Peptides against a protein of PDB entry 3NZW. Designs and how they scored, part 269

Target 1, 212 residues: chain A of PDB entry 3NZW
Amino acid sequence: TTTLAFRFQGGIIVAVDSRATAGNWVASQTVKKVIEINPFLLGTMAGGAADCQFWETWLGSQCRLHELREKERISVAAASKILSNLVYQYKGAGLSMGTMICGYTRKEGPTIYYVDSDGTRLKGDIFCVGSGQTFAYGVLDSNYKWDLSVEDALYLGKRSILAAAHRDAYSGGSVNLYHVTEDGWIYHGNHDVGELFWKVKEEEGSFNNVIG
Target 2, 222 residues: chain B of PDB entry 3NZW
Amino acid sequence: QFNPYGDNGGTILGIAGEDFAVLAGDTRNITDYSINSRYEPKVFDCGDNIVMSANGFAADGDALVKRFKNSVKWYHFDHNDKKLSINSAARNIQHLLYGKRFFPYYVHTIIAGLDEDGKGAVYSFDPVGSYEREQCRAGGAAASLIMPFLDNQVNFKNQYEPGTNGKVKKPLKYLSVEEVIKLVRDSFTSATERHIQVGDGLEILIVTKDGVRKEFYELKRD

## One batch from the design tools (peptide; made by RFdiffusion4, then SolubleMPNN)

Design b2_p28_8_s2 (from b2_p28_8, 16 letters changed)
Fold by OpenDDE base, seed 1:
Structure b2_p28_8_s2 (fold): chain B 212 residues (1-212), chain C 222 residues (1-222), chain A 28 residues (1-28)
Amino acid sequence: as target 1 above (212 residues)
Amino acid sequence: as target 2 above (222 residues)
Amino acid sequence: SLLEEIARLRALYEEASKDNPALREWEL
């Protein structure tokens, strides 16, 4: 898996691959590794598929309950803390989760929290999470600027996942791309890695280690 | 020594069409290299136009199917005989599986039916309860042999329009029920030739708006 | 302890499924 999220002047970019594996077996190329918790809040998945899918869905229910009780959308900080507290309760039981909770509230603005099954909870501007994270960081860190345009930021997110899919055997399938603003998240499509690779190679003159 | 995980072999296969879905399984039950039964059905009609199979350790599979059938029953009691939708069934099965997260059912689960728009639907589950809706899925002993075939023949992977130099993919289209049944039969016939845990008989459950029908075909018995 | 027992059961599952991808957990 490779997931990433970063803050910039235009909000948040979230990009993820879609491969699931069972050892050396490619279990699926079409897994949805982003949960749309509500129109303003996203969760990303890395680690055990069932752990992430089950508990992030559960998180969605908790966020909805908060909204019903408090008559206000839950903050990104509070949502991420709920998940963090949950996984910490199961610490040592064998949960495997590397998640990012990304969203926008009036109080916080665009916000990203990293939460994993070890109990780590970090607020930050840039995170790459998964077996391909180092490959994604290589591209993302090299090109990141706060002042990126929305178009350039979307491309950078997509391009970083592509780099990871190219080098990490456990990442691939497609890139799912999101842009989060104060008006909510916007889905920017599913981009098949096979097609995207050749497009990027042609347009950039990159990936010269591969002969077309 | 306590060993809670056995493997009874067999193979299952689900394919969704436009307005139908099929779930098929062989009828061989085996332990190691010994055939326990040549006819032990593993695909079940669970009511509400939902068919289910949980392939792997048969004892776990049977337990899971029974629990789901019971869940359907109670759903009717609690919700004025409302039909359980396939997506709700999938969520329910996730909870059944994940409820044993720390002692999983040793099974690969597939369900098939129609979604609320009348479109064919197939959902597959890992042993712990992650699930995905797909057009096709193979499970069990010969899944590694069949799944690539389904990728090619159902989802048209690695197929391109002639004369386009590989630049235009073959367009996705739904297969007819006859085409799907042929693919299922070919898949199991081929798998039987190459895998000792597959054979004896093939049972196919076909779900349409008119209900569930069953077909049976002989497979090699060696 | 409960955690130790969970670990033992997990080990049994992992041992059983290590060579059977069809019965392994999906990993992301």
Scores: peptide ipSAE 0.587, ipTM 0.907, DockQ to the pose 0.911; fails the geometry check
Fold by OpenDDE base, seed 4:
Parts: C-alpha cells; sequence; structure tokens
Structure b2_p28_8_s2 (fold): chain B 212 residues (1-212), chain C 222 residues (1-222), chain A 28 residues (1-28)
C-alpha cells in the first residue's frame, strides 16, 4: 500500500493506490483505501484490510452519532482522537492500521491527522503511509511547495503514488485522488497505473529505466 | 500439537452479470490426500435471493453460513419480513467474520445476488472480514489458477482493440448467462486437471429476479 | 494473559495460512 496526504495553499490532496496482497498473491487491484466518512472528512487505509475497513467504518458511525447528538459536524481532531483511543484500547492485541484522517471544519480549517495501531497520533502537513511510503516521499518531498496550484498539487499526489506503484511490489492497481476544500472533498477519479505510467513517461520523459 | 484449522479444499467462483449473478463450487470435500465426499455441496441458497459459500475449513464454513441464515431469519422477525439487501448482507457477514478477529473463520467467503437496482452483485470476504464488491472472484484451492483467467475473460484485462497498437482497451461489457456458465465450466474443468483438491462435481447457482436456479455438471473423479 | 492467548491464536492462524494465499488476510 501507498497512501499520502498533504496540505497546501489550496487545501488537502489525498492520493492512494488500490492493491491488496496476501503474501506474494495480488488479492485485488481495486480496493477502496479511502473511506468517505462525511462530505468533509476522509479516512485512509494501510495495514490489515479488515482492521482498517471495520474500524474506519465504525469511526464513520461514531462521527454520525456525534453530528446527531451535538447538532454539529465532528472536528478532525475529535474524529482522529476517537480512532486513536479505540486502537489504544486494543494495543498489543495485534491490530494493524496506518491511517490518515483528513478533513475540513470551519474551526480547524484543512487538517490531517496520522493515526496508527501503535497508538501514535500526529497532526501534520505531509504524510505518506504504507509499504511504498518512502518511494512516495521521494517524489513528494522533492516537488512539494505550499504555494502549489490545485492542478499541480493534484498531479503531484498522483505522480507520487505512481512512483511508489512502480517501485513497491505491494502497491499498484490504480490511483484514487481526492481534493479537500472548505466545501468538502472532491473525488478526482480512478487512474489505472498501467495507463497512467505510459502517459506520464511520454509526457515527462521519465521512467527511463523502462523501455517503451 | 493442537491445530484448530483444517482445509477441506475445493474451489468456488462468483460472476456478476447485468441482471443476474452466479456462484459456483465444486462438490469435492477432501482432507489432505483423502477424498471425504464426492458430493458435498458448499454453495447455499440463504433466502432473499442471496447465495453464499464459505470455502476452506468446512466446519468453519458451515458455521458461518448457518449463522448468516439465522441472521436472515432474525432480520425478517425484526423488520416485518423485509427483504435483506445484498449490500446489507455483506455488512452483516463482515461483522460475523470480524467478531472472530482474534481466531478467524478459516474461510474465503463469496456471496452473490442482485443489488437494489436489479444488477448482478458479487461480494468477496477475506477470513478476517474485509469485503469488496467485484464483477468476479475465485476462491479456494484453485483460486490462483482461475482468477487470472477471469481477469482476462470477464474484465478483459490485457485485451486491446485490433489495429490500435495496444492503445485502446477492449471495452467492458456484461456477459450473458450462457457465456458466464461457459466460463465457469471451463474454469472448473481446467482447475480439475491441475489441482487435486478440485473435482467430482460442479454445482452452479444462478440468481435472477425470478429466484435461484441450480445446475449440476460432472467433473473428473480422479 | 488475554494478550498472550490472542498472540497464540494469531500464531496458529498465521502458521496455517502461511502457504495458502486463498486463506490469508488481505494486507494493504
Amino acid sequence: as target 1 above (212 residues)
Amino acid sequence: as target 2 above (222 residues)
Amino acid sequence: SLLEEIARLRALYEEASKDNPALREWEL
């Protein structure tokens, strides 16, 4: 898996691959590694598929309950804390989760929290999570600027996942791309890695380690 | 040494069509190299136009299917005989599986039916409880042999329009029930030739708006 | 302890599924 999220002047970019594996077996190329908790809040998945899917879905329910009880959308901080508290209760039990909770509230603005099954909860501007995270960081860090245009930021997110898909055997399938703004998240499509690779190679003159 | 898990072999396969879905399984039940039964059905009609198979350790599979059937029963009691939708069934099965997160059911689960729009639906589950809706899925012993074939023949992977220099993919389209049945039969006959845990018989459950139909075909008995 | 028992059971599952991808947990 490779997931990433970063803040920039235009909000948040979230990009993830879609491969699931069982050892050296590619279990699926089409897994949804982003849960749309509400129109303003996203969760990303890395680690055990069942752990992430089950508990992030549960988180969605908790966020909805908050909205119903408090008559106000839950904050990104509170949502991430609910998940963090949950996994902490299971600490040592063997849950495997590396998640990012990304969203917007008027109170917080665009916000990203990293939460993992070790009990770590971090607020930050840039995170890459998964077996391909270092490959994604290589591209993302080398091109990241706060002042990126929305177009450039979307491309950078997509391009970083592509790099990871190229080098990490456990990442691939497609890139799912999101842009989070004050008006909520916007889905920017599913991009097949096979097609995307050749397009990017041609347009950039990159990936010269592969002969076309 | 205590070993709570067995493996009874077999293979299952689900394919969704436009207005139908199929779930197929061989009828061989095996332990190690000994055939326990040449006809032990592992694909079940669970009511509400939902068919289910949990392939792997038969004891766990039977337990899971029984629990799900019971869930359907209680759903009717609690909701005035409302039909359980396939997506709700999938969520329910996730909870059944994940309820044993720390001692998983040793099964690969597939269900098939129609979604609320009348479209064919196939859901697959890992042993711990993650699930995904797909157009097709192979499970069990010969899944590794069949799934790549389905990628090519159902989802048209690595197929391109002639004369386009590989630049235009073959367009996705739904397969007819006849085409799907042919693919299922070819898949299982091929798998039987190469895997000792697959054979004897093939049972196919076809789900349409009119209900569940069963078909049976002989496989090699060696 | 409970955690030790959980670890034991997980080890049994992992050992059983080690060479059987069809019965392994999906990993992301």
Scores: peptide ipSAE 0.620, ipTM 0.923, DockQ to the pose 0.896; fails the geometry check
Fold by OpenDDE base, seed 3:
Structure b2_p28_8_s2 (fold): chain B 212 residues (1-212), chain C 222 residues (1-222), chain A 28 residues (1-28)
Amino acid sequence: as target 1 above (212 residues)
Amino acid sequence: as target 2 above (222 residues)
Amino acid sequence: SLLEEIARLRALYEEASKDNPALREWEL
């Protein structure tokens, strides 16, 4: 898996691959590794598929309950804390989760929290999470700046996942791309790596290690 | 030593059509290299136009199917005989599986039916409860043999339009029930030839708006 | 302990599914 999220002047970009594996077996190329918790809040998945899917779905329910009780959307801080507290209760039991909770509230603005099954909870501007994270960081860090245009930021997110899909055997399938603003998240499509690679290679003149 | 897990072999296969879905399984039950039964059905009509199979360790599979059937029963009791939708069934099965997160059911689960729009639906589950809706999925002993075949024949992977120099992909389209049945039969006959844990009989459950139909075909018995 | 037992059971599952991808947990 490779997931990433970063803040920039235009909000948040979230990009993820879609491969699931069972050892050397590609179990699926079409897994949804982003859960849409509400129109302003996303969760990303890395680690055990069932752990992430189950508990982030559970988190969604908790967030909805919060909204019903408090008559206000839950903050990104609170949502991430709920998940963090939950996984901490299971510390040592063998949960495998590397998640990012990304969203926007009027109080917080665009916000990203990293939460993993070790109990780590971090607020930050840039995270890459998964087996391909270092490959994604290589591209992302080299091109990131706060003042990216929305178009450039979307491309950078997509391009970073593509780089990881190219080098990490456990990442691939397609890129799912999101842009989060004060108006909520916007889905920017599913980009098959098999097609995207050749398009990017041609347009950039990159990936010259591969002969077309 | 305590070993709670066995493997009873077999293979299952689900394919969704436009307005139907198919879930098929062989009827061989095996332990190691010994055939326990040549006719032990593993695909079940669970009511509400939902068919289910949990392939792997038969004891776990039977337990899971029983629990789900019971869940359907109680759903009707609690919700005035409301039909359980396939997506709700999938969520319920996730909870059944994940409820044993720390001692998982040793099964690969597939369900098939129609979604609320009348479209064919196939859901597959890993042993611990992650699930995904797909157009097709193979499970069990010969899954590694069949799944790439389905990628090619259902999803038209690596197929291109003739005369386009490999630049135009074959367009996706739904298969007819007849085409799907042919693919299922070819899949299982081929798998039977190459895998000792597959054979004897093939049972196919076809789900349409009119209900569940069952077909049976002989497979090799060697 | 409970955690030790959980670990033991997990190990049994992993050993059982080692050579059977169809019965392995999906990883992201």
Scores: peptide ipSAE 0.592, ipTM 0.909, DockQ to the pose 0.926; fails the geometry check
Fold by OpenDDE base, seed 5:
Structure b2_p28_8_s2 (fold): chain B 212 residues (1-212), chain C 222 residues (1-222), chain A 28 residues (1-28)
Amino acid sequence: as target 1 above (212 residues)
Amino acid sequence: as target 2 above (222 residues)
Amino acid sequence: SLLEEIARLRALYEEASKDNPALREWEL
């Protein structure tokens, strides 16, 4: 898996691959590793598929309950804390989760929290999570600027996942791309790696390690 | 001495069509190299136009199916005989599986039916309850043999329009029920040839708006 | 302890499924 999220002047970019594995077996190439918790809040998935899917769905329910009880959307901080507290209760039981909770509230603005099954909860501007995270960081860090245009930021997110998909055997399938703004998240499509690779190679003149 | 993770072999697969879905499984039940039964169905009609199979350790599979059937029953009691939708069934099964997260049902689960728009639906589950809706999925002993075949023949992976220099993919389209049945039969006959845990019989459950239909075909018995 | 037993069961599961991807948990 490779997931990433970063803040920039235009909000948040979230990009993820879609491969699931069972050892050497590619279990799926089409897994949805972003959960749309509400129109303003996203969760990303890395680690155990069931752990992430189950508890992030559960988180969605908790966020909805908050909204119903408090008559306002839950903050990104509170949502991430709920998840963090939950996994902490299971500490030592063997949950495997590497998640990013990304969203917007008027109070917080665009916000990203990293939450994992070790109990770590971090607020930050840039995170890459998964077996391909270092590959994604290589591209992302080299090109990241706060002042990126929305177009450039979207491309950078997509391009970073592509790099990881290229080098990490456990990442691949497609890139799912999101842009989060004050008006909520916007889905920017599913980009098959098999097609995206050749397109990017041609347009950039990159990936010259591959002769095609 | 305690060995809770037996494997009774067999293979299952589901394929969704436009307005139908199929879930098929062989009828061989085996332990190691000993055939326990040549006809032990593992694909079940669970009501509400939902068919289900949980392949792996048969005792766990049967337990899971029974629990789901019971869940359907109670759903009717609690919701004035409302039909359980396939997506709700999938969520329910996730909870059944994840409820044993720390001692999982040793099974690969597939359900098939129609979604609320009347379109064919196949959901597959890992042993602890992650699930995904797909056009096709193979499970069980010969999944590694069949799934690549389904990738190619259902989702047209690695197929391109002739004369396009590999730049234009073969367009996706739904398969007819006849085409799907043929693919299922070819999958299982081929799997039977190459895997000792697959054979004896093939039972196919076809879900349409009119209900569940069953078809049976003989497989090699060696 | 409960955690130790969970770990034991997990080890058994992983050993049993190591060569059977159809019965392995999906990993992201």
Scores: peptide ipSAE 0.570, ipTM 0.894, DockQ to the pose 0.907; fails the geometry check

Design b2_p28_8_s3 (from b2_p28_8, 14 letters changed)
Fold by OpenDDE base, seed 4:
Structure b2_p28_8_s3 (fold): chain B 212 residues (1-212), chain C 222 residues (1-222), chain A 28 residues (1-28)
Amino acid sequence: as target 1 above (212 residues)
Amino acid sequence: as target 2 above (222 residues)
Amino acid sequence: SELEEIARMRELYEEASADNPSLQEWEL
C-alpha cells in the first residue's frame, strides 16, 4: 500500500493506490483505500484490510452519532482522537492500521491527522503511509511547495503514488485521488497505473529504467 | 496439540452478470490426501435471493453460513419480512467474521445475488471480514489457478482491440448466462486437472430475478 | 494472559495459512 495526504494553499490532496496482497499474491487491484466518512471528512487505509475497513466504518458511525447528538459536524481532531482511543484499547492485540484522517471544519480549516495501531496520533502537513511510503516521499518531498496550484498539487499526489506503484511490489492497481476544500472533498477519479505510467513516461520523459 | 485450522479443500467461484449472478463450487471434501466425500455441497441458498459459500475449513464454513441464515431470519422478524439487500448482507457477514478477529473463521467467503437495481453482484471476504464487491472472484484451493483466467475472460485484462498496437483496451461488457456457465465449467475442469483438492462434481447456483436455479455437472473423480 | 493467547492463536493461524493465499488476511 501507498497512501499520502498533504496540505497546501488550496486545501488537502489525498492520493492512494488500490492493491491488496496476501503474501506474494495480489488479492485485488481495485480496493477502495479511502473511506468517505462524511462530505468533509476522509479516512485512508494501510495495514490489515479488515482492521482498517471495520474500524474506519465504525468511526464513520461514531462521527454520524456526534452530528446527531451535537447538531454539529465532528472536528477532525475529535474524529481522529476517537479512532486513536479505540486502537489504543487494542494495543498489543495485533491490530494493524496506518490511517490518515483528513478533513475540513470551519473551526480547524484543512486538517490531517495520522493515526496508527501503536497509538501514535500526529497532526501534520504531509504524510505518506504504507509499504511504498518512502518511494512516495521521494517524489513528494522533492516537488512539494505550499504555494502549489490545485492542478499541480493533484498531479503531484497522483505522480507520487505512481512512483511508489512502480517501485513497491505491494502497491499498484490504480490511483484514487481526492481534493479536500472548505466545500468538502472532491473525487478526482480512478487512474489505472498501467495507463498512467505510459502517459507520464511519454509526457515527462521519465521512468527511463523502462524501455517503451 | 490443538489445531483448529483444518482445510477441507475445494474451490468456489462467483461471477456477476448484468441481471444475474452465479456462485459455483466443487463438491469434493478432502482432508490432506484423503477424500472424505465426493458430494458435499458447499454453496447454499440463504434466502432473499442470496447465495453463499465459505470455503476452507468446512466446519467453520458451515457455522458461518448457519449464522448468516439465522441473521436473515432475524432480519425478517425485526423488519416485517423486508428482503435483506445484498449490500446489507455483506455488512452483516463482515460483522460475523470480524467478531472472531482474534480466532478467525478459517474460510474464504463469497456471496452472490442481485443489487437493489437488479444488477448481478458478487462480494468476497477475507477470513477476518474485509470485503469488496467485484465482477468475479475465485476462492479456495485452486483460486490462484482460476483468478488470472477470470481476469482475462471476465474483465478482459491484457486484451486489446485489433489494429490499435495495444493502445486501446478491449471494452468491458457483460457476459450472458450461457457464457458465464461455460467459463465456470472450463475453470473447474482445468482446475481439476491440476489440483488434487478439486474434483468429483460441480454445483452452480444461478441467481436471477426469478429466484435461484441449480445446475450440476460431473467432474473427474480421480 | 489474554494477549498471550491472542498471540498464540495468530501464530497458529499464520502457520496454517502460510501456503494458502485464499485463507490469508488481506494486507494493504
Scores: peptide ipSAE 0.600, ipTM 0.920, DockQ to the pose 0.921; fails the geometry check
Fold by OpenDDE base, seed 5:
Structure b2_p28_8_s3 (fold): chain B 212 residues (1-212), chain C 222 residues (1-222), chain A 28 residues (1-28)
Amino acid sequence: as target 1 above (212 residues)
Amino acid sequence: as target 2 above (222 residues)
Amino acid sequence: SELEEIARMRELYEEASADNPSLQEWEL
């Protein structure tokens, strides 16, 4: 898996691959590693598929309950804390989760929290999470600027996942791309890695390690 | 000496069509190299036009299916005989599986039916309840043999339009019931040839708006 | 302890499913 999220002047970019594995077996190439918790809040998935899917769905329910009770959307900080507290209760039981909670509230603005099954909860501007994270960081860090245009930021997110998909055997399938703004998240499509690779190679003159 | 994770072999697969879905499984039940039964069905009509199979340890599979059937019953009781949708069924099964997250049912689960728009639906589950809706999925002993075949024949993976230098993929389209049945039969006959845990019989449950139909075919009994 | 037993059960599961991807948990 490779997931990433970063803040920039235009909000948040979230990009993820779609491969699931069972050892050396590619279990799926089409897994949704982003949960749309509400129109303003996303969760990303890395680690155990069931752990992430189950608890992030549960988190969505908790966020909805908050909205119903408090008559306002839950903050990104509170949502991430709910998840963090939950996984902490299971510490040592073998949950495997590396998640990013990304969203916008009027109070917080665009916000990203990293939450993992070890109980770590971190607020930050840039995270890459998964077996391909270092490959994604290599591209992302080299090109990241706060002042990126929305177009450039979207491309950078997509391009970073592509780099990881190229080098990490456990990442691949497609890139799912999101842009989060004050008006909520916008889905920017599913981009097949096979097609995207050749397109990017041609347009950039990159990936010269591959002859074709 | 304690080994709760037996494997009774067999193979299952689901394929979704436009307005139908199929879930098929062989009828061989085996432990190691000993055939326990040549006709032990593992694909079940669970009501509400939902068919289900949980392949792996048969006792776990049966327990899971029984629990799901019970869930359907209680759903009707609680919701004035409302039909359980396939997506709600999938969520329910996730909870059943994840409820045993730390001592999992030793099974690969597939369900098939129609979604609320009347389109064919197949959902597959890992042993602890992650699930995905897909056009096709193979599970069990010969899944590694069949799944690549389904990728090629259902989703047209690695197929391109002639004369396009591999630049234009073969367009996706739904398969007819007849085409799907043929693919299922070919998959299982091929799997039977290469895997000792697959054989004896093939039972196919076909879900349409008119209900569930069953078909049976003989497989090699060696 | 309960946690030790959970760990033991995980080891048994991983050993049993080592050669059967169909019975392995999906990893992301």
Scores: peptide ipSAE 0.591, ipTM 0.909, DockQ to the pose 0.916; fails the geometry check
Fold by OpenDDE base, seed 3:
Structure b2_p28_8_s3 (fold): chain B 212 residues (1-212), chain C 222 residues (1-222), chain A 28 residues (1-28)
Amino acid sequence: as target 1 above (212 residues)
Amino acid sequence: as target 2 above (222 residues)
Amino acid sequence: SELEEIARMRELYEEASADNPSLQEWEL
């Protein structure tokens, strides 16, 4: 898996691959590694598929309950804390989760929290999470700046996942791309890696290690 | 030694069509190299136009199916005989599986039916309850043999339009029920030839708006 | 002790499913 999220002047970009594996077996190329918790809040999935899918879905329910009780949307800080507290209760039981909770509230603005099954909870501007994270960082860090246009930021997110899909055997399938603003998240499509690779190679003159 | 994770072999296969879905399984039950039964059905009509199979350790599979059937019963009781949708069934099965996260059911689960729009639906589950809706899925002993075949024949992977120099992919299209049944039969006959844990009989459950139909075919008994 | 039991069960599961991808947990 490779997931990433970063803040920039235009909000948050979230990009993820779609491969699931069982050892050396490609279990699926079409897994949804982003959960849409509410129109303003996303969760990303890395690690055990069931752990992430189950508990992030559970988190969605908790967030909805908060909204019903408090008559306002839950903060990104509070949502991430709920998940962090939950996984901490299972510390040592073998849960495998590397998640990012990304969203926008009027109080917080665009916000990203990293939460993992070790109980780590970090607020930050840039995270890459998964087996391909170092490959994604290589592209992302080299091109990131706060003042990216929305178009450039979307491309950078997509391009970083593509780099990881190219080098990490456990990442691939497609890129799912999101842009989060004060108006909520916007889905920017599913981009098949097989098609995207050749397009990017031609347009950039990159990936010259591969002969077309 | 304590070993709760036996394997009774067999193979299951789900394919979704436009307005139908198919879930098929062989009827062989085996332990190691010994055939326990040549006719032990593993694909079940669970009501509400949902068919289910949980392949792996048969005792776990039977337990899971029984629990799901009970869940359907209680759903009707609690919701004035409302039909359980296939997506709600999938969520329910996730909870059943993940409820044993630390002592999992040793099964690969597939369900098939129609979604709320009348479209064919297949859901596949890992042993601990992650699930995905797909057009096709193979599970069990011969899954590694069949799945790439389904990628090619259902999803048209690596197929291109003739005369395009491999630049135009074959377009996706739904298969007819006859085409799907043929693919299922070809898959199982081929798997039977190469895998000792597959054979004897093939049961195919076809789900349409009119209900569940069952077909049976003989497989090699080697 | 409970955590140790959980760990042992995990090991047994991994050993049993080592050659059967259909019965392995999906990883992302």
Scores: peptide ipSAE 0.593, ipTM 0.912, DockQ to the pose 0.922; fails the geometry check
Fold by OpenDDE base, seed 1:
Structure b2_p28_8_s3 (fold): chain B 212 residues (1-212), chain C 222 residues (1-222), chain A 28 residues (1-28)
Amino acid sequence: as target 1 above (212 residues)
Amino acid sequence: as target 2 above (222 residues)
Amino acid sequence: SELEEIARMRELYEEASADNPSLQEWEL
């Protein structure tokens, strides 16, 4: 898996691959590794598929309960804390989760929290999470600027996942791309890695290690 | 030595069509190299036009299917005999599986039916309850042999339009029920030839708007 | 302890499913 999220002047970019594995077996090329918790809040998945899918869905229910009780959308900080507290209760039980909770509230603005099954909870501007994270960081860190245009930021997110999919055997399938703003998240499509690779290679003159 | 994770072999296969879905399984039950039964059905009609199979350790599979059938009954009691949708069934099964996250059912689960729009639907589950809706899925002993075949024949992977130098993919299209049944039969026939845990009989459950029908075919009994 | 028992069961599961990807948990 390779997931990433970063803050910039235009909000948050979230990009993820779609491969699931069982050992050396490619279990699926079409897994949704982003959960749409509400129109303003996203969760990303890395680690155990069932752990992530089950608990992030549960998190969605907790966020809805908060909204019903408090008559206000839950903060990104509070949502991530709920998940962090939950996984900490299971510490040592073998849960495997590397998640990012990304959202926008009026109080917080665009916000990203990293949460993992070890109980780590970190607020930050840039995170790459998964087996391909180092490959994604290589591209993302080299080209990241706060002042990126929305178009350039979307491309950078997509391009970083592509780099990871190229080098990490456990990442691939497609890139799912999101842009989070004050008005909520916007889905920017599913991009097949095979098609995207050849397009990027042609346009950039990159990936010269592959002969087309 | 206590080993709670036995494998009774067999193979299951689900394919979703436009307005139908199929779930098929062989009828061989085996332990190691000993055939326990040549006719032990593992695909079940669970009501509400939902068919289910949980392949792996047969006792776990049977237990899971029974629990799901009970869940269907409870759903009717609680919701004024409302039909359980296939997506709600999938969520229910996730909870059944994940409820045993720390002592999992040793099974690969597939369900098939129609979605709320009347389109064919197949959902597959890992042993602890992650699930995905797909056009096709193979599970069990010969899944590694069949799944690549399904990728090619159902999802048209690695197929390109002639004369395009591999630049234009073959367009996705739904298969007819006859085409799907043929693919299922060919898949199991081929698997039987190469895998000792597959054989004896093939049971296919076909779900349409008119209900569930069953077909049975003989497989090689070697 | 309960955690030790869970760990033992996980090991048994991983050993049993090592050669059967159909019975392995999906990883992302």
Scores: peptide ipSAE 0.601, ipTM 0.918, DockQ to the pose 0.916; fails the geometry check

